# Peptides against a protein of PDB entry 3B8E: the designs that were tried, part 190

Target 1, 230 residues: chain A of PDB entry 3B8E
Amino acid sequence: PFLIFIIANIPLPLGTVTILCIDLGTDMVPAISLAYEQAESDIMKRQPRNPKTDKLVNEQLISMAYGQIGMIQALGGFFTYFVILAENGFLPIHLLGLRVNWDDRWINDVEDSYGQQWTYEQRKIVEFTCHTPFFVTIVVVQWADLVICKTRRNSVFQQGMKNKILIFGLFEETALAAFLSYCPGMGVALRMYPLKPTWWFCAFPYSLLIFVYDEVRKLIIRRRPGGWVE

## One batch from the design tools (peptide; made by RFdiffusion4, then SolubleMPNN)

Design b2_p25_8_s2 (from b2_p25_8, 24 letters changed)
Fold by OpenDDE base, seed 2:
Structure b2_p25_8_s2 (fold): chain B 230 residues (1-230), chain A 25 residues (1-25)
Amino acid sequence: as target 1 above (230 residues)
Amino acid sequence: EEKEREEIYKEALELLEKARKLAEE
């Protein structure tokens, strides 16, 4: 999120503290659960060919998996961010390069995509309104990502929800998301304003698409082992 | 899948490098 903020010069979609909450709070337990489940289902079930090369491959696979999950989660968050800003009159194309004027407290006539002028205070309210939905979207997308990443090749329907640590992690991150979204003072402390329940559902179509895409991908891998999709 | 993950990882690294360069300016 911060990288895209710098590169695209768009308004900041998430505060630094919220990013830290994602990295340290929401991702820790799920990451541990995935490490254990992947080791059991994909790594340990394969006959060790060469211990030296297999260790390197496993470390690389884990790092790539986490990198991919993080990118998909970021895309989901940014989708929600752009939807909220578009609903408030700021189309994605208009946001490119707008950061300088957006963050300038002395500019009170920033125009949206429809010519409506926004004061600094109004812009910051809209920005902070995006923080909570962005975070919640990451959590909701993470549900799907964690479920699909249980196994590399097996369907979720084949493997099932047997990992109790993963289930606990899903509840923990959901509880954390609810706490950060609805606890008094979070708007001031974390710049996360209370979230309307409807915004929780904004991420579900995206999570469903990722889930369906991954199931189709896994189906293709099962039908064509060693194909270019791997 | 492995190739796709490698590509995503490479793209992410390139973005990180670009961001680092921008932060140093």
Scores: peptide ipSAE 0.000, ipTM 0.173, DockQ to the pose 0.015; fails the geometry check
Fold by OpenDDE base, seed 4:
Structure b2_p25_8_s2 (fold): chain B 230 residues (1-230), chain A 25 residues (1-25)
Amino acid sequence: as target 1 above (230 residues)
Amino acid sequence: EEKEREEIYKEALELLEKARKLAEE
């Protein structure tokens, strides 16, 4: 998100502190939970590979898969960001290059896509209005990510949801998202304004997309062992 | 491990902030 902010010169979609909250608050417990997940039955049946060559290749493939999932997560967040800004009169194309004027507190007449002028304070309200939905979108998308990450080849349906810690992690992420979204003072502390309940559902298509993506990936791996998608 | 991860994230955030400052210049 921050890289897109720099490259596209758009208003900041998510603060650095909120990014830290995602990384430390939402990813940590699930990551620990994965350590306690049962090994896949098919992995245990594999013959030992050369640790030097095959490990490196496998790590690269895993890194690519996580990178792809991360891109889908980012797309979900940015979708929510652009929808909110569009609802407030700022179309995506108009946001390109707008950062300089957007962040200038002395400019109080920034025009939206429809010619409406926005004060600095109004712009910041809209910006901060995007932070919470963006964050929540990431959390919702992470639900699917966490569920799929427990397995490499087996379907979630085959492996099952036996890890109680993982399930707890999903609820913890949701609780954290709710806390950050609705707790008083978060608008000041984290620049996160209260979230409309409808925005919780905006991420669901992307969560489903990640789930489908992973299931398809795993299906390909099962049908074509040793493929580049592994 | 958690502390190490936190440190890595802090460093990454600091780098991002530096990058942001450079982009604003």
Scores: peptide ipSAE 0.000, ipTM 0.203, DockQ to the pose 0.019
Fold by OpenDDE base, seed 5:
Structure b2_p25_8_s2 (fold): chain B 230 residues (1-230), chain A 25 residues (1-25)
Amino acid sequence: as target 1 above (230 residues)
Amino acid sequence: EEKEREEIYKEALELLEKARKLAEE
């Protein structure tokens, strides 16, 4: 997200506090849950295949899968960001290169895509209005990520949601998202303004995309054991 | 200072809502 912000010179889609909340709140529980599941799966089921070659391949495959999922998450966040800005009069094309004028406190007449002038304060409110839905989008997409990570080879439908740590993680992320989105004072303290409930649904297509992607990946792995897609 | 910020943000939100209404029209 930060790289796209720099390259496209668009208004900042994600605040520092939101990033910290993702890193500390949202990513920690999944990482712990995955660490426990890896420990359980590696201890219980793997007869010693050649430990040196198989570990490296699995680590690379996991890293690639997480990288791809992270890209889909970022795309989902940016989609939500662009939709919100478009609803406020800033079309994506107009946002390109706008950052310099957007962040200038002395420019109070930045025009939107429809010729309406925006003060610095108004622009910053719109920017901060994007922070919460971006965060919520990441959380909703992470629901799918957590669910798919629970199963390495089997479909989610086969293993079910029996992992209490995973369920706890989902609730924690959702509770954190709800708290940051709707708790009074978060707009001033964290620059996260409250979201309309409809914005939670904007992330669902991306969550579904991740789910479908992982199910397809797992299907390929099951059909071609030892292939490069692992 | 926090109260002043809150008032400024509230005013700015009201202005933003007015701007949104004007843009929908």
Scores: peptide ipSAE 0.014, ipTM 0.382, DockQ to the pose 0.024
Fold by OpenDDE base, seed 3:
Structure b2_p25_8_s2 (fold): chain B 230 residues (1-230), chain A 25 residues (1-25)
Amino acid sequence: as target 1 above (230 residues)
Amino acid sequence: EEKEREEIYKEALELLEKARKLAEE
């Protein structure tokens, strides 16, 4: 997400503090929970035949999988970002290259796609309005990621939700998202303004997509053991 | 600017801890 911000020179879609909250709040605890779950799953049942080569391959595969999921999370966040800005008069095409003028406190007449002038304060309100739903979108998409990463081969429906640490992780990240989104003062402290409840549902299609994708992948693995999809 | 960022990060960490405590209740 931050790379697209730099490359496209668009207004900042997600604040640095919010990124930190994702890394520390939504990634760390779930990662620990997954480490415990993996010990119970089929992932750890087979000892690597060659510790040097198999570890490297597994680390690369895991890294690629997390990278792909991260890209889907980013796409979901950016979708929400562009929708909010479009609803406020800034079409995606108009945002390209706008960052320099957007962040300039002395420019109070930045025009939107419809010719309306926006003050610096108004622009920052709109920018910060995007931070919360972007964060929430990532959290909601991450629910699916955490659930699907429990097993390599088995369906979530077969393995179940027995890991209490994973359940706690899902609850914790959701509670954190709700707290940061609706707690008074977060708009000033973390630049995260309150989110309309309807925006929580905007991320569900992406979560569903990830879930369906992984279930299909696992189904293929079950039907064709030793295939390239594994 | 760097000191201000560090303070913001510290506050964010404190808020995360509070959120975790609330989630445990």
Scores: peptide ipSAE 0.005, ipTM 0.206, DockQ to the pose 0.090

Design b2_p25_8_s3 (from b2_p25_8, 24 letters changed)
Fold by OpenDDE base, seed 4:
Structure b2_p25_8_s3 (fold): chain B 230 residues (1-230), chain A 25 residues (1-25)
Amino acid sequence: as target 1 above (230 residues)
Amino acid sequence: LEEERRRIYEEAKRLLEEARRLALE
């Protein structure tokens, strides 16, 4: 998110404090939960054919898959960001290069895509209104990410939700999202204004996309044993 | 909207408490 902010010179989609909350709050517990994941059934059932090459290939494929999931996650966040700004009169094309004027407190007549002038305070309210939904979008997408990370080959429906720590992680990150979104004072303290409950659903298509992506990947692995995708 | 926010917050707190209970089992 921050890279796009710098490159495209758009209004800041996600604050630094919120990013920190993602890294320390939403990512840490899931990472720990995965470390204590029960032995994967397909790993136990299948002996490695070539320990050296198969291990290296598997690590590369896993890293690539997580990288792709991360890109989808970021895309989901930006989708939410652009939707909110569009609802407030700022179309995506208009946001390009707008940061300089957006962040200038002495400019109180920044025009939206429809010619409406926005004061600095009004712009900041809209910006901070984007932070919370962006964060929530990340959390909702992470639900899917956590669930699919249980197995490399087996479907989530086959492996089930047996890791209590994983379930704890899902609830913890959701509770954190709700706390940051709805606790009084968070708008002032963290620049995360409360969001409408409907914005929780904005990320669901991307969560579904991640599920479909991973299930297709796993299906390919199961249908092509010993293939390059394994 | 404020009432809805409060409801969601209270629900999240309940879920957190349940999660903690599950983690301790």
Scores: peptide ipSAE 0.021, ipTM 0.461, DockQ to the pose 0.614
Fold by OpenDDE base, seed 1:
Structure b2_p25_8_s3 (fold): chain B 230 residues (1-230), chain A 25 residues (1-25)
Amino acid sequence: as target 1 above (230 residues)
Amino acid sequence: LEEERRRIYEEAKRLLEEARRLALE
């Protein structure tokens, strides 16, 4: 997210405080939940023929999978960001290069895509309104990620959600998202303005995409054991 | 909007409490 902000020179989609809330608040419990997840019986039954090379290959595959999921999460966040800004009159194309004028306190007549002038204060309200749904989008996509990470080969539908710690993590993330989004004073304290409940659903297509992607991946692995997708 | 926000917040708190109870069992 921050890289796109720098490269595209768009208004900041995700504030530093929001990033800290993600890194420290939302990712910690999921990571713990995954640490307590029982290794798939198939992973433990594979006697590493060569423990060094097999560990390295598995670590690389895991890192690539997490990297891809992280990219999908970022795309989901940016989608939500662009939708909100578009609804407020700022089309994605108009946002390119707008950062300099957007962040300038002395420019109170920044025009949107429809010629409406926005004061600095109004722009910052819209910006901070985007931070919350970006955060929420990441949380919703993380639900899918956590559920997917429970199993490497088996379908989520086959194993079910037996890990109570994982379920706890999902609810804790959701509760944190709700707290940051709806608790009074968060707009001032964290620059996260309250979100309309409808915006929670904006992330669902991306969550579904991750589920479908992982289920397809797992299906391919099951049909072609030893393939490159493992 | 404020009422809906409060409802969602309260629901999230309830879910968190339920999850905590389930985790402690």
Scores: peptide ipSAE 0.024, ipTM 0.499, DockQ to the pose 0.614
Fold by OpenDDE base, seed 2:
Structure b2_p25_8_s3 (fold): chain B 230 residues (1-230), chain A 25 residues (1-25)
Amino acid sequence: as target 1 above (230 residues)
Amino acid sequence: LEEERRRIYEEAKRLLEEARRLALE
C-alpha cells in the first residue's frame, strides 16, 4: 500500500497506524494458523521424499502464500479505496498525481472529476473515511484468503474448519476491525472514522471472486498435477 | 448509526470471547 502511494502519488489510502495494525495485529495469528495447517495437511502427511528439499519447499511455500495473501489483501483494500473516492467524486484516473495538491493545506480548491472544489478539511475527511473501510476490507478479504490457503491442493470443502487457531484468528481480526472501526475515539486517535455498516459488505464480492478463483486453481492443480499453474 | 455501531462492536467482542474459549479448549 505504501509503495503504491509513493509510485502513483495518490492520496494516502491507509494510515501508518492502520498498516501497523495489519502487520502486527491481523497478520500474525492468521500467518501462524496457515503455517500449522500447511504443515499438517501438505507436508506432514506426505512421506518426505527428501527431508532437506522438503523442508526448503515448505519454507518457500509459506513465504509465497504469505506474499500472495498480502498482495490480494492490498488489492481488495485499494478497490474499496477507489470505490469510496469515486462515490465522493474522485475517479481513479483523477487521483493519479493528485497527492501533492491533496496534502497541501494551503490549496482549498482541489477539483474532483466533476469540477467540484474541495477544501483541505473536506479532503482529509474523505481520506480518513477511506482508512476504516480499507482496513475492514482487508479483514473481510483475509477471511476468504485464510480459508482458501489452508491447503495448496485440497478444497476448503475437503479439509473443513478443523483448525482452532484459524477460527480464533478469524474472530480476532474481526473483533480488532470492529474495535478500530467503532470504538469511541478511534477517529481522533487513529484517523479511522466510524464505518457505515454497509461497507462491511463492499469487499464480499471481491472475497467471493478470490474464493472462486482459488477453488478453480486448486481444481486445475488436482486434475493436472505438475502443471504450470502449481 | 450510533446504535448500529455499538451493536456491531458488542457482537465482535462476544465472538472474540467465544473464539478464545474454543482456542483454549
Scores: peptide ipSAE 0.021, ipTM 0.477, DockQ to the pose 0.623
Fold by OpenDDE base, seed 5:
Structure b2_p25_8_s3 (fold): chain B 230 residues (1-230), chain A 25 residues (1-25)
Amino acid sequence: as target 1 above (230 residues)
Amino acid sequence: LEEERRRIYEEAKRLLEEARRLALE
């Protein structure tokens, strides 16, 4: 998100506080939960034929899969960001290169795509209105990510949701998202303005996409054991 | 909107408490 912010010179889509909440709050407990998850029966039973090369290959493939999932998460967040700004009169094309004028306190007549002028305060309200939905989008997408990461080869439906720590992590991150989104004073203290409940559903297509992607990936792995898709 | 916010917050708090109970079992 930050790289696109710099390259495209768009208004900041995700605040530093939200990033910290993701990294320290929403990702930590799930990551720990996965560490305590029993390895899939196939992972435990199958001795690598070549421990050195097979371990490295598996680490690379896992890293690639996580990278792809991370890209889908980012796309989901940016989609939400662009939708919110478009609803407020700023079309995506108009946002390109707008950052300099957007962040200037002395410019109070920044025009949107429809010729409406926006004060600095109004612009910052819209910007901060994007932070919370972006964060919530990431959390909702992370639900699917956490569920799919529980298994390497087996379908989520086969493995089930047996890890209580993982379930705790899902509820913890959701509760944190709700707290940051709806607790009074968060807009002032953390620049996270309250979110309309409908925005929680905006991420669902991306969560579904991640789920489908992983199920297809796992299906390919099951059909082609030892393939590069692991 | 404020009532909806409060409802969601309270529900999230309940879910967190339930999750904590499940994790401690």
Scores: peptide ipSAE 0.023, ipTM 0.489, DockQ to the pose 0.640

Design b2_p25_8_s4 (from b2_p25_8, 25 letters changed)
Fold by OpenDDE base, seed 4:
Structure b2_p25_8_s4 (fold): chain B 230 residues (1-230), chain A 25 residues (1-25)
Amino acid sequence: as target 1 above (230 residues)
Amino acid sequence: LEEERRRIYEEALERLRLARELALA
């Protein structure tokens, strides 16, 4: 998200607090779950046929899967961002290169895609309105990740403890999202304006995409045991 | 909107409590 902000010079899609919450909240729980999965796999794995290669392959595959899921999450966040800005008159193409004028306090006549002029204050309200839904979108997409992980583990390893950690982490993320979104003063203190409940649903297509992706991945693994996707 | 926000917040808190209970069980 931040890289696209720099490269495309679009209005800031995520606040610093939301970035920190993603890095500390959303990334930490998967990392902990992976660490526990590795520890439990080391305990439960029958002697890996080739310990060095099988561990490396499994780590690479897990890393690739999480990397791909992370890309889908980012796409979901950007989708929500572009939808909000489009609803407020800024089409995605118009946002390219707009950051310089957007952040200039002295420019009070920034035109949207429909010729409406926006003051600095109005632009900042819209920008800060995007921060919360972007974060919430990531959280909602992570719900899909949780369900996928639960279904994967229930089908293969019956590892209840890992599911508890993932569930706990997801609820913490959801509680944090609710706190940041709806606690009084967060709009002023953290530049995260409260979102309408309808914005929680903007992530659902991407949650579905993650489900489809994981099912396709599982199907490929099932059809080609020993393939590169294992 | 405030009532809906409150409901969502309360639901999130309940989920957190349930998650903690599940983690302790």
Scores: peptide ipSAE 0.010, ipTM 0.266, DockQ to the pose 0.545
Fold by OpenDDE base, seed 2:
Structure b2_p25_8_s4 (fold): chain B 230 residues (1-230), chain A 25 residues (1-25)
Amino acid sequence: as target 1 above (230 residues)
Amino acid sequence: LEEERRRIYEEALERLRLARELALA
């Protein structure tokens, strides 16, 4: 997310606090849950061929899974960010290079895609309105990603929801998202504007798409073991 | 501060709606 912010010069999609909540509060329990579940389902069920190779494969699988989850989450967050800004008059193309003028407190006539002028205060309200939905979108996408990442090869329908740590992690993330979104003072303390309940549903089509895509990917892997799709 | 920010946000949304209506006309 931060790299895209620098490269595209768009308004900041998520604040420092949101990043810290993702890194320290959101990713920790899910990552541990995925590490244990993947080890149990994909590696421990297979006869160890070579202990050195199997350990290396395990570490690589965990690293790739975490990296893929992070990329998918970022894409979901940016999707919600662009939707909110588009609904507030800023089309994605117009956001490119806008950061310089957006962050300048002395410019109070920044035009949106429809010619409406925005004061610095109005722009910052819209920016902070994006922070909370971005975080919530990460959590909602994580619901799907955690479910699909239980195993690399097995379908979600085959593995089921037997991992109690995963279930606990999902509830913890949801509780944290609700707390940060609706607790009084979070708008001032964390620069996270309260969410309308409708924004929780913004990520669901994206989560569903990722879920379907991953199930299709896993189906292909099962049909063609050792293919380039692995 | 939250009430003021909400008022500014609501005013901004109203201005946006008007701008969209003018752009589509």
Scores: peptide ipSAE 0.041, ipTM 0.592, DockQ to the pose 0.020
Fold by OpenDDE base, seed 1:
Structure b2_p25_8_s4 (fold): chain B 230 residues (1-230), chain A 25 residues (1-25)
Amino acid sequence: as target 1 above (230 residues)
Amino acid sequence: LEEERRRIYEEALERLRLARELALA
């Protein structure tokens, strides 16, 4: 998210505190859950013929899975960010390069895509309104990604939700998201304004698409072992 | 088109006011 912010010079989609909460609060338990589940799956399938090589392969698989999850989360967050800003008069194309004027306190006439002028205060409220939904979107996307990442070859329907650590992680993320979104003072302290409940559903179509795509991918891999989709 | 643009802007401002009120409560 921060890289796209720098490259595209768009209004900041995530505050520093929000990023810290994601890194420390939400990513840790899911990552541990995935590491344990992969380690358990690998231990069950392969007698350690070469413990050094098998450990290296597992570390690469975990690293790749974590990197993919983070990328998908960022995409989901940016989707929500662009939806919110578009609903508030700022189309995605108009946001490119807008950061300089957006952050300037002395410019109170920043125009949206419809020619309406926004004061600095109004712009900052919109920006902070994006922080909480971005965080919530990451959590919602993580639900899907964690369920998908349970198995690389098997359908989610075959393995089910048997991992108690995963369930606990999902609960913790949801509780943290609810706390940061609705606890009094979080808007002032963390610049995370409260969300309408409808915003929790903004990421659901995206999560569903990822879920369907991954299930289709797994189905293709099962039908065509060694195909280009692996 | 201008009326629709104005409506979108007014609705956005109202949402911002509501969000601010909720944040200050």
Scores: peptide ipSAE 0.041, ipTM 0.599, DockQ to the pose 0.028
Fold by OpenDDE base, seed 3:
Structure b2_p25_8_s4 (fold): chain B 230 residues (1-230), chain A 25 residues (1-25)
Amino acid sequence: as target 1 above (230 residues)
Amino acid sequence: LEEERRRIYEEALERLRLARELALA
């Protein structure tokens, strides 16, 4: 998400705190899962055939899988961002290159796509209104990942600790999202303004899309075992 | 088109007011 902000020079879609929360949340669950997987592998006394190569391949596969999931989550967040800004008069095309004028405190007449003028304060309120639902969207997309992992009955051979850690991580992220969204003063302290409950549902179509995509992927894998889609 | 633009702007202003009120509470 931050890369698109830099490349497109659009108003900041996600605050630094939320970026840190996503980065920490998204990295911590895999890191803990890997640590437990190593501990379980040590317990199972399976002689690794080629411990260096197999570990590298598994780490790369896991890293690529989480990287892809992270990109999909970012796309969901950006979708929500563009919807909110469009509903507030800023079409996606108009946002390209707007950051310089958007962030200038001395410009109080920035025009939206419809010719309405926005003060610096108004623009910042709209920007901060995007931060919360972006984060919430990512959390809701992660719920879909949980469902996908739960439906992978045959691939999750390992002792259920990964699922408990994942559930705990998603619970923490959801609790954090609720806290940041609805706790008084978070708009001033963390630049995350409160969110209407309806915006929680904005991510559901995207979560459904991910679910459908994964089911299609699973069907392809089942029909062609050993294919590139594993 | 002008009515739709006005509606979007009014809705945006209402959302901004609501967000500000909730942020101050």
Scores: peptide ipSAE 0.023, ipTM 0.526, DockQ to the pose 0.027

